# Designs tried in a protein design run: peptides against a protein of PDB entry 2YKT. Part 19

Target 1, 231 residues: chain A of PDB entry 2YKT
Amino acid sequence: SRSEEMHRLTENVYKTIMEQFNPSLRNFIAMGKNYEKALAGVTYAAKGYFDALVKMGELASESQGSKELGDVLFQMAEVHRQIQNQLEEMLKSFHNELLTQLEQKVELDSRYLSAALKKYQTEQRSKGDALDKCQAELKKLRKKSQGSKNPQKYSDKELQYIDAISNKQGELENYVSDGYKTALTEERRRFCFLVEKQCAVAKNSAAYHSKGKELLAQKLPLWQQACADPS

## One batch from the design tools (peptide; aimed at target 1 K105 E186)

Design b1_p27_2_s1 (made by RFdiffusion4, then SolubleMPNN; from b1_p27_2, 12 letters changed)
Fold by OpenDDE base, seed 4:
Structure b1_p27_2_s1 (fold): chain B 231 residues (1-231), chain A 27 residues (1-27)
Amino acid sequence: as target 1 above (231 residues)
Amino acid sequence: SELEEFRQSLEPSIENAKKAQEELASL
């Protein structure tokens, strides 16, 4: 029936969230933590590299013929420092605005969804059972009427059961329909939350890339001419 | 489609995501 199919669909939405979405989200969070760790590692390794570059700049500054190149090397290291600071800000956002918030949601969601599904199932079954009971009673009444010398005696009661069945059927259909809409809303909300948080990360990532591009674009021409234009 | 119509009915639930997307698109 329409109501049975809708019921099945509703249950499947909840099951999909619990059995597919949430486990996948946990994995996504885990992969995110690994990515964060790797990026933090890059920052640390880069510091060592550019600290060594500063040392080369010091040596240039102490030279007689390459003194001005010392300043260039220092500027290169400083630009790197600024870019890395922006990366660190991005990583903080990545952690706080994506990973932590997703983790908080997914940790509590299993219990919530289980309870929501159970509530829906209980009420759906209750309404279904009530409908089935009325249908069974109508069937019994019709059997009695067929065996009676006065079938007209049961006509009013038959109409009452027909009306009751119609009402209960409508109620069940409405409940299941609303249940399905609710379930789909729950699913969509979770995807939207993920999209929203990923957008925040993307914004911060864009800021990192733009800052890097800006700083390098500003300085690179100066650095490129430094050897051709000795002081 | 019926599904699309239903999705549109969820606009209030997705408004924050849309705002975030719009903000990102403006970068």
Scores: peptide ipSAE 0.042, ipTM 0.682, DockQ to the pose 0.221
OpenDDE base, seeds 1, 2, 3, 5: peptide ipSAE 0.031, 0.008, 0.005, 0.040; ipTM 0.594, 0.356, 0.365, 0.647

Design b1_p27_2_s2 (made by RFdiffusion4, then SolubleMPNN; from b1_p27_2, 12 letters changed)
Fold by OpenDDE base, seed 3:
Structure b1_p27_2_s2 (fold): chain B 231 residues (1-231), chain A 27 residues (1-27)
Amino acid sequence: as target 1 above (231 residues)
Amino acid sequence: SELEEFEKSLEPEVERAEKAVAELNSL
């Protein structure tokens, strides 16, 4: 029946969230944590490299003929520091605004969805059973009427069961229809939450890339000219 | 309860996501 088909669809939405979406989201979070760790490692390694560059700048500043190049090397290291600060801000956002919040949501969701699905199933079954009972009683009544010498005795009761069946059928269909819409909305909310948090990360990432591009574009021509300038 | 809190937290998610996307597209 239409109601049975829609019921199966509704259950499948909940099952898809529980068995596909949530496990995939957990994996996404895990991969995000790994990515964060790797970026932190890059940050640390980069610090060592640019600290060594600063040391080269110090040596230039102490030289007799290369003093001005010391300032250039210091500027290179400073630009890196500023870019790194933007990266660190991005990573903080990545951790706090995406990973942590997704982790909190996914942990709560398994219990929530299980309860929601169970509630839906219980009510759906209750309505279905009530409908089936009325249908069965109507069938019994009709059999009695066919074997009776006075079928008109059962006419009013037959009409009552027909009306009850119609009403219960409508209620079941509406309930299952609403249940399906609700399930789809639950799925959409979860994707929306992911999109929202990813947008926040994207904004911070854009700021990081923009700052880096700006700083390097400003300074690179100056650095390239430094060796041609007289002492 | 944790379940009630979770349920309440999901209500504004669609609206917030749409807003976030709109803001991002305006950059």
Scores: peptide ipSAE 0.128, ipTM 0.738, DockQ to the pose 0.887
OpenDDE base, seeds 1, 2, 4, 5: peptide ipSAE 0.040, 0.064, 0.033, 0.033; ipTM 0.698, 0.690, 0.651, 0.656

Design b1_p27_2_s3 (made by RFdiffusion4, then SolubleMPNN; from b1_p27_2, 10 letters changed)
Fold by OpenDDE base, seed 4:
Structure b1_p27_2_s3 (fold): chain B 231 residues (1-231), chain A 27 residues (1-27)
Amino acid sequence: as target 1 above (231 residues)
Amino acid sequence: SELEEFEKSLEPSEERAKEAKEELDSL
């Protein structure tokens, strides 16, 4: 029936969240932690590289013919330091605003969804059982009427059961329909939460990229000219 | 149907989609 199909769809939404979405979200968080670690590793490795660049700048500063290039190398290292500071801020946001918050949500969600599904199933079954009972009683009444010398005696009661079946069918359909809407809303809310948290990270990432671009764009012409200028 | 109306309500609003596009294009 239409109600049975919609009931199946409703249950499938809850199952999809619990069995597909939430496990996938846990995996996403795990991959995020790995990515965070790798980016932290980049920061560490970059520090070593630019510390070595500073050392080259020191050597240039000690030379008679390349002294001004020492300052250029120091500026390159300093710009890197500023870019890396911005990366660290982005990583902090990535951890706190995305990973931690998603982790908190996914851990709480299993119990909530299980309870919500169980509540829906219990009430749906109750309404279904009530409908089935009325249908069964109507069938019994019709059998009695067919065997009776006075079938008209049962006509009023037959109408009452028909009306009761119609009403209970409508109630069941409405309940299942609302249940489906609720389930879809629950699913959408979870995707929206993910999108919102990812947007926050994206903004911070954009700030990192913007700052890097700005600093490099400002200094690069100066650095490029340094070798063209006579000592 | 009521279901179709609900599904339609779940679609992103054109306004939000436009804002998101403008923000993306500004980057």
Scores: peptide ipSAE 0.010, ipTM 0.375, DockQ to the pose 0.082
OpenDDE base, seeds 1, 2, 3, 5: peptide ipSAE 0.009, 0.000, 0.009, 0.008; ipTM 0.378, 0.273, 0.317, 0.351

Design b1_p27_2_s4 (made by RFdiffusion4, then SolubleMPNN; from b1_p27_2, 12 letters changed)
Fold by OpenDDE base, seed 4:
Structure b1_p27_2_s4 (fold): chain B 231 residues (1-231), chain A 27 residues (1-27)
Amino acid sequence: as target 1 above (231 residues)
Amino acid sequence: SELEEFRKSLEPSEERAKKAVEELNSL
């Protein structure tokens, strides 16, 4: 029936969230932690590289013919430091605003969804059982009427059951329909939450990229000119 | 209850997400 199909769809939405979305979200969080670690590793490795660059700058500063290039190399290292500071801020946000918050939500969600689904199932079953009972009683009444010498005796009661069945069917359909809408809303909320948190990360990432672009765009012409200028 | 608080925490998410997307698009 239409109500049975809608009921199945409703249950499937909850099951999809619990069995597909939430596990996938946990995996997303895990991959995020790995990515965070890798980016932290980049920061560490970059520090070593640019510390070595500073050493080259020191050597240039000690030279007779390349002193000015020492300052250039120091500036390159300093710009890197500023860029890396911005990366660290981005990583902090990535951890606190995305990973931690998603992790907190996904851990609570299994209990919430189980309770929500159970509530829906209980009420749906109650309404379904009431409908089935009325249908069964109507069937019994019709059998009695068929075997009776006075079938008209049961006509009024038959009409009452027909009306009751119609009403209960409508109530069940409405409840299941509303349940389906509710389930879809639950699913949408979770995607929206993910989008919200990812947007926050994206903003911070944009700030990192912007800062890097700005600093490098400002300094690069100066660095390029240093080699063109006579000593 | 903890579950009720959890539910409440999800309610404004759609509106916040819309706002967040709009802000991102303005960059």
Scores: peptide ipSAE 0.213, ipTM 0.830, DockQ to the pose 0.906
OpenDDE base, seeds 1, 2, 3, 5: peptide ipSAE 0.025, 0.000, 0.000, 0.043; ipTM 0.458, 0.219, 0.358, 0.507; seed 2 fails the geometry check

## One batch from the design tools (peptide; aimed at target 1 L108 Y112 C192)

Design b1_p28_1 (made by RFdiffusion4)
Pose (drawn by RFdiffusion4):
Structure b1_p28_1 (pose): chain A 225 residues (1-144, 151-231), chain P 28 residues (1-28)
Amino acid sequence: SRSEEMHRLTENVYKTIMEQFNPSLRNFIAMGKNYEKALAGVTYAAKGYFDALVKMGELASESQGSKELGDVLFQMAEVHRQIQNQLEEMLKSFHNELLTQLEQKVELDSRYLSAALKKYQTEQRSKGDALDKCQAELKKLRKKPQKYSDKELQYIDAISNKQGELENYVSDGYKTALTEERRRFCFLVEKQCAVAKNSAAYHSKGKELLAQKLPLWQQACADPS
Amino acid sequence: EEEEFEEFLEEESEEYQKDLEEFEEEEE
């Protein structure tokens, strides 16, 4: 009987994956694409900014008394080129290693989940029907206490076997369904961890490039007196 | 602890990918 409760829980897990998880994953993929389109806009504009900044650096390079300021502006643009390309690296860890792999899995999953739930429902119903029939045949013999005919005992053995088979099938089906759900959340967490490692490398690169150059830049227009 | 957790994520993700590949092959 708890078996029937477990049977409904299992159907519910497959339904939750197909109707809640995968659609939300489709939405997550869409937001990721928008995010990348937006990140591309920033990388482009950062280019225009830094070229405008190099132009100022060229002007200071050609002047009397401000040449070193020209060097400072060149170095600012250069630091940004180095930071940006550590960002473009985190960006491709986003496209090829997260968005593409998520799209690839979710595409195949619709058919896979529809088929797995269906196979499970058919196998569980077939085992239930065979058990009910064996029990009905036994009830017929028994109707027309510590005594059992040879045939009654054979039915009792068969009912015991089929009941054990049905309960194991439902028990294993539930474990499998929870594992399908966990594997999908685990893959999502792993893809996010990978993009995160690259975000750590990007931010670490920025801290050190700036920690190196920033004091010299702050000194360039200090009072020499 | 972190390393063990990353290995667990990878293992569970690899088992899911194998299920998808085996299912697709059966459908061919």
Fold by OpenDDE base, seed 1:
Structure b1_p28_1 (fold): chain B 231 residues (1-231), chain A 28 residues (1-28)
Amino acid sequence: as target 1 above (231 residues)
Amino acid sequence: EEEEFEEFLEEESEEYQKDLEEFEEEEE
């Protein structure tokens, strides 16, 4: 029946979220943690590199002919520090606003969806059973009427069961239809949540890249000029 | 259109969070 098909579709939406979306989201979180670790590693390695650059700047400052290049090297290290600070802010946001929140929500969501599906199934079954019962009672009544010497005695009760069946059928169909819409909404909301959290990360990443571009664009011509100037 | 889409995403995300919070409160 249309109702049974819609019911299967509804259950399949919940199952898809629980069996495909949530596991994929857990994997996404795990990959995010790996990415975070790699970026932290880059941060650490970069610090060592630019600390060594500062030492080269110190040597230049101690030289007779390259003092001005010492300042350039220090500026390069300082710009790196500023860029690195922006990266660290982005990483904190990435951790706190995306990974942690997704991790917390995905575990809670598994329980939520299980409860939601169970509630839907219970109510759907209850309505279905009530319909089946009325249909069975009508069938029994019709059998009694056919065997009776006075079939008119059962006419009013037959009409009552027909009306009850019609109403219960309509209620079941509406409930299942609404259940399907609800399930699709649940799926959509989860994707929306993911997109929103990723957008926050993207904004922070854009800020990091913009700041880096700005700082380097400002200073690079000066550093290039210092290399071109004869000592 | 882009602003409308952003607002839509925010609204749906907020509703999702609210539903989970309500559920968590009911489980306690």
Scores: peptide ipSAE 0.272, ipTM 0.820, DockQ to the pose 0.806
OpenDDE base, seeds 2, 3, 4, 5: peptide ipSAE 0.267, 0.262, 0.266, 0.263; ipTM 0.819, 0.817, 0.821, 0.817

Design b1_p28_1_s1 (made by RFdiffusion4, then SolubleMPNN; from b1_p28_1, 12 letters changed)
Fold by OpenDDE base, seed 4:
Structure b1_p28_1_s1 (fold): chain B 231 residues (1-231), chain A 28 residues (1-28)
Amino acid sequence: as target 1 above (231 residues)
Amino acid sequence: SEEEFLEELKKLSQEYLDELEKFEEEQE
């Protein structure tokens, strides 16, 4: 029936969230943590590299013929420090605004969805059973009427059952239809939540890239010119 | 529109959070 088909669709939405979305989200969080760790590693490694660059700048500053290049090397290291600070801010946001938020909610969501599905199933079954009961009673009444010498005696009751069945059928169909819409909304809300959290990361990432671009664009011509100028 | 989309996104995201919060409170 239409109601049965819609019921199956509704259950499938919940199952898709529970069995596909949530596990995939957990994996996404795990991959995010791995990415965060790698970026933290980059930060640490970069510090070592640019500390070594500063040392080269010190040597240049102590030289007789390359003193001005010492300042250039120091500026390069300083620009990197500023860029790295922006990266650290991005990582903080990545952790706090994406990973933590998703991790805190995913476990609760599993329980929520289980309860929501169970509630829907219970009510759907209850309405279905009530409909089936009315249909069965009508069938019994019709059998009794066919065997009676006075079938007209049962006509009013038959009409009552027909009306009740129609009403219960409509109620069931509406409930299942609403259930399906609700389930789809549940799915959409979860994707929306993910998108919003990822947008926050994207904004912070954009800030990191913008700052880096600005600083390097400003300084790079100066650094290039320093090599062209005689000491 | 882009604005309408963003508003919907924000709304649905918040509704998700609110429903989870409500559920958590009901389980306590």
Scores: peptide ipSAE 0.274, ipTM 0.823, DockQ to the pose 0.789
OpenDDE base, seeds 1, 2, 3, 5: peptide ipSAE 0.273, 0.272, 0.263, 0.268; ipTM 0.820, 0.822, 0.815, 0.819

Design b1_p28_1_s2 (made by RFdiffusion4, then SolubleMPNN; from b1_p28_1, 16 letters changed)
Fold by OpenDDE base, seed 4:
Structure b1_p28_1_s2 (fold): chain B 231 residues (1-231), chain A 28 residues (1-28)
Amino acid sequence: as target 1 above (231 residues)
Amino acid sequence: SAAAQLEQLRKESQEYEEELEKFKKEEE
């Protein structure tokens, strides 16, 4: 029936969220944590590299003929430090505003969806059972009336069951239809939540990349000319 | 517009968070 098909579709939406979306989101969080860890590793390794560059700058500053190049090397390391600070801010936001929040929400959401689906199923079954009962009673009544010497005795009850069946059928169809719309809305909300959180990360990432580009664009021409200048 | 789309996403995200918060309170 139409109501049965719509019911199946509704359940499938909830099942898709619970069995596909949420597990995929958990995996997304895990991959995000791995990415964060890798970036932290990069930042640590980069610190060692540029600390070594500072050491080279110190040696240049102590030299008789290359003192001015010491300042250049220090500037290179300082620009890196500023870029690194921006990256650390981005990573902090990535952790606190995306990963932590998603992790908290996905756990709560699993319970929420289970409860929501159960509530829908219980009410759908209740309405369905009530309809089936009325249909069965009408069938029994008609059989009884057919075997009776006074069929008119059952006419009022027959009309009552017919009306009840019609009303219950309509209520069931409306409930299932609304349930399907609700389920689709639930699915959309979760995708919107993910997109919104990812947009925040994208903004922070853009700030990191912009600052790095600006700093390097400003200084790189100066550094490139450093060896052309007489000491 | 892109701004309107972002606002709609924020609204739907907020509604989702509110429903979860409501559920949390009911579960306690």
Scores: peptide ipSAE 0.251, ipTM 0.816, DockQ to the pose 0.828
OpenDDE base, seeds 1, 2, 3, 5: peptide ipSAE 0.245, 0.221, 0.114, 0.244; ipTM 0.809, 0.795, 0.673, 0.811

Design b1_p28_1_s3 (made by RFdiffusion4, then SolubleMPNN; from b1_p28_1, 12 letters changed)
Fold by OpenDDE base, seed 5:
Structure b1_p28_1_s3 (fold): chain B 231 residues (1-231), chain A 28 residues (1-28)
Amino acid sequence: as target 1 above (231 residues)
Amino acid sequence: SEEEELERLRRESEEYEKELEKFLKEQE
């Protein structure tokens, strides 16, 4: 029946979220943690590299003929330090505002969806059972009426069961229809949540890249001409 | 009860959405 098919579709939406989306989201979080760890590793490695660059700048500053190049090397190291600081801020946001929240959300949503599905199933079954009972009673009544010497005795009751069946059928169809819409809304909400969280990450990433580009654009022309100027 | 549990989880889910909205506004 239409209601049975729509019921199956509704359950399949919940199952898809619970068995496909949520595990995939957990994997996404795990991959995010790996990515964070790698970026933290980059930050650490970069510190060592630019600390070594500072040492080269110190040597230039101690020289008689290359003092101005010492300042250039210090500026290069400082700009990259600022870029790395911006990266660290982005990573903190990535961890605290995306990964941690997604972990909490996926656990919450798993429990929520389980309860929501169970509630839906319980109510759907209750309505279905009530309908089936009325249909069974009508069938029994009709059999009794056919075997009776006074069939008219059961006419009013038969009409009542027919009306009850019609009403219960309509209620079941509406309930299942609303359940399906609700399930689709829940699915969409979860994708939207992921998109919005990823948009926040993208904004933070853009800010990081913009800051780096700005800092380098300000200084790079000065650094490029440093060796062309008389010492 | 199951209904109380569902309502609690719903409320917590809505709080997460509010936190998300706040976060997005702060990023503007």
Scores: peptide ipSAE 0.064, ipTM 0.646, DockQ to the pose 0.107
OpenDDE base, seeds 1, 2, 3, 4: peptide ipSAE 0.024, 0.023, 0.022, 0.024; ipTM 0.488, 0.497, 0.560, 0.577; seeds 1, 3, 4 fail the geometry check

Design b1_p28_1_s4 (made by RFdiffusion4, then SolubleMPNN; from b1_p28_1, 11 letters changed)
Fold by OpenDDE base, seed 1:
Structure b1_p28_1_s4 (fold): chain B 231 residues (1-231), chain A 28 residues (1-28)
Amino acid sequence: as target 1 above (231 residues)
Amino acid sequence: SEEAYLKKLKEESEKYEKELEEFEKEEE
């Protein structure tokens, strides 16, 4: 029946979230943590590189003919520090606004969805059972009426069951239909949540890239000039 | 429009968060 099909669709949406979306999200979080760790590793390695660059700058500053290049090398290291600070801010956002939030919500969501599905199933079954009972009673009544010497005795009761069946059928169909819409909304909200959290990261990432581009674009000509025009 | 889309995303995300928070309170 239409209601049975819609019911199956509804359950499938919940199952898809619980069995596909949430596990995939957990994996996404795990991959995110790996990515975060790698970026932290890059930051650490970069620090070592630019610390070594500072040492080269110190040597230049102590030289007879390359003193001005010492300042350039120091500036390069300083710009890197500023870029790394921005990266660290991005990573904090990545951790706190994306990974932590997703991790907390995905675990809670498992319980939430289980409860929501159970509630839907319970009510759907209740309505279905009530409908089935009315249908069964009508069938019994019709059998009694057919065997009776006075069929009119059961006419009013038959009409009552017919009306009850019609009403219960309508209620069941509406409930299942609404249930399906609700399930789809639940799925959509979860994707929206993911997108919104990722957008926060994207904004911070954009800021990082913009700052880096700005700083390097500003300083690079100066550094190049220092090589071309020694002072 | 893109703005309308972003607004809807935000609203749906906030609703999701609120519903989860309410559920969490009910479990306590």
Scores: peptide ipSAE 0.294, ipTM 0.838, DockQ to the pose 0.764
OpenDDE base, seeds 2, 3, 4, 5: peptide ipSAE 0.285, 0.273, 0.069, 0.263; ipTM 0.832, 0.826, 0.638, 0.822; seed 5 fails the geometry check

Design b1_p28_2 (made by RFdiffusion4)
Pose (drawn by RFdiffusion4):
Structure b1_p28_2 (pose): chain A 225 residues (1-144, 151-231), chain P 28 residues (1-28)
Amino acid sequence: SRSEEMHRLTENVYKTIMEQFNPSLRNFIAMGKNYEKALAGVTYAAKGYFDALVKMGELASESQGSKELGDVLFQMAEVHRQIQNQLEEMLKSFHNELLTQLEQKVELDSRYLSAALKKYQTEQRSKGDALDKCQAELKKLRKKPQKYSDKELQYIDAISNKQGELENYVSDGYKTALTEERRRFCFLVEKQCAVAKNSAAYHSKGKELLAQKLPLWQQACADPS
Amino acid sequence: EEELEEQIEESQEELEEAEERLEEELEE
């Protein structure tokens, strides 16, 4: 009887994956694409900014008394080119390694989940029907206490076998369904961890490039007196 | 159709490996 409770829980897990998880995953993929489209806009504009900043650096390079300021502005643009390309690296860890792989999985999963739930429902119903029929045949013999005919015993053995087979099938079906759910959340967490490692390399690169150059930049217009 | 079934099987194997990798990391 707890078996029937477990049978409904299992159907519910497959329904939750197909109707809640995968649609939310489709939405997450869409937000990721928008995010990348926006990140491309920033990388482009950062280019215009830094070229405008190099133009100022060229002007200071041609002047009397401000040449070193020209060098400082060149170095600022250079630091940003090095930071940016550590960012473009985190960006492709986003496209090829997260968005593409998620889209590939979710595309195949619709058919896979529809088929797995269906196969499970058919197998569970077929085992339940065979058990009910064996039990009905036995009830017929028994109707027309510590005594059992040869045939009654054979039915008792068969009912025991089929009941054990049905309960194991439902028990294993539930474990499998929870595992299908955990595998989809695990893959999402792994893809995010990978993008996160590249975000750590990007932010670490920025901290050290600036920790190296920033004090010299702050000194360029200090009072020499 | 057969190639699609093989792709579904391969996708499921990769998801199983992803679970194992995450479980190993949590054990650490």
Fold by OpenDDE base, seed 3:
Structure b1_p28_2 (fold): chain B 231 residues (1-231), chain A 28 residues (1-28)
Amino acid sequence: as target 1 above (231 residues)
Amino acid sequence: EEELEEQIEESQEELEEAEERLEEELEE
């Protein structure tokens, strides 16, 4: 029946969130933590490289013929430091605004969804059982009427059962329909939350890339001319 | 940067409007 199909669809939405979405989200968070750790590792390794570059700049500054190249090497290291600071700010936002919030949500969600599904199933079954009972009573009444010498005695009661069945059928259909809408809304809300948090990450990432591009574009022409124009 | 922020804001407004329309369709 339409009601049975819609009931199945409703249960499938809840099951998809619990068995597919939430495990995938936990994996996404784990991959995010790995990515954060790798970027922190890059930061550490880059510091060693650019500290060594500063040492080369110090040697140039001590020379008689290459003093101006010392300043260039220091500027290269400083631009890197500024880019790295912007990356660290992005990583803090990535951790605090995405990973932590998603982790809190996904841990609470399993219990919530299990309870919501159980409540829906219990009420759906209760309404279904009540409908089945009325249908069974109508069938018994009709059998009694067929065996009776006065079938008209049961006519009013038969109409009452027909009306009760119609009402209970309508209530069941409405309940299952509302349940399906609610389940779809719950699913959408979870995807929307992920999209919104990822938009915040994208904004911060754009700021990091923009700052790096601007700093390098400003200085690179100067650095390229440093060897051609000895002072 | 300002242009990107404006585009993000516009996209958020469009999302909110789409959610409102979906809620209205579900109430009918």
Scores: peptide ipSAE 0.007, ipTM 0.323, DockQ to the pose 0.039
OpenDDE base, seeds 1, 2, 4, 5: peptide ipSAE 0.000, 0.012, 0.009, 0.006; ipTM 0.346, 0.342, 0.330, 0.335; seeds 1, 2, 4, 5 fail the geometry check

Design b1_p28_2_s1 (made by RFdiffusion4, then SolubleMPNN; from b1_p28_2, 17 letters changed)
Fold by OpenDDE base, seed 3:
Structure b1_p28_2_s1 (fold): chain B 231 residues (1-231), chain A 28 residues (1-28)
Amino acid sequence: as target 1 above (231 residues)
Amino acid sequence: SSSLEEEIQKQLEELEESLKKVEEKEKL
């Protein structure tokens, strides 16, 4: 029936969230933590490289003929330091605004979804059982009427059961329909939460990239001419 | 962070209370 199919669809939505979405989200969080760790590793390795560049700048500054190139090398290292500071701020946002909040939500979500599904199933079954009972009573009444010498005696009661069945069927269909809409809303809410948190991270990432672009665009022309026009 | 956890916990408690009421009604 239509109600049975919609009931199946409703249960499948809850099961998909519990068995597919939440495990995938846990994996997403784990991959995010790995990515964060790798970026922290890049930052550390880059520090060693640019510290060595600073040492080359110190040697140039101590030379008689290359003193101005020392300042250029120091500026290159300083621009990198500023870019790395922006990366660290982006990583803090990535951890605090995305990973931590998603982890907190996914840990509590299993109990919430289990309770929501159980509530839906309990009420759906209760309404279904009430409908089945009325249908069974009508069937018994019809059998009794068919064997009776006075079938008109049962006509009013038969009409009452028919009306009750129609009402209960309508209530069940409406409940299952609303249940399906609710389940889809729960699924959408979880995806929307992920998208919104990812948008916040994207904004911070854009700020990091913009800062790097601006700093390099400002200084690179000066660095490129340093060897062509010695002081 | 803590506010999000509190809100989720509140929603869970409300849902569990609602479920209990439904189960009690079914017994009647």
Scores: peptide ipSAE 0.034, ipTM 0.634, DockQ to the pose 0.059
OpenDDE base, seeds 1, 2, 4, 5: peptide ipSAE 0.037, 0.033, 0.025, 0.034; ipTM 0.656, 0.649, 0.563, 0.641; seeds 1, 4 fail the geometry check

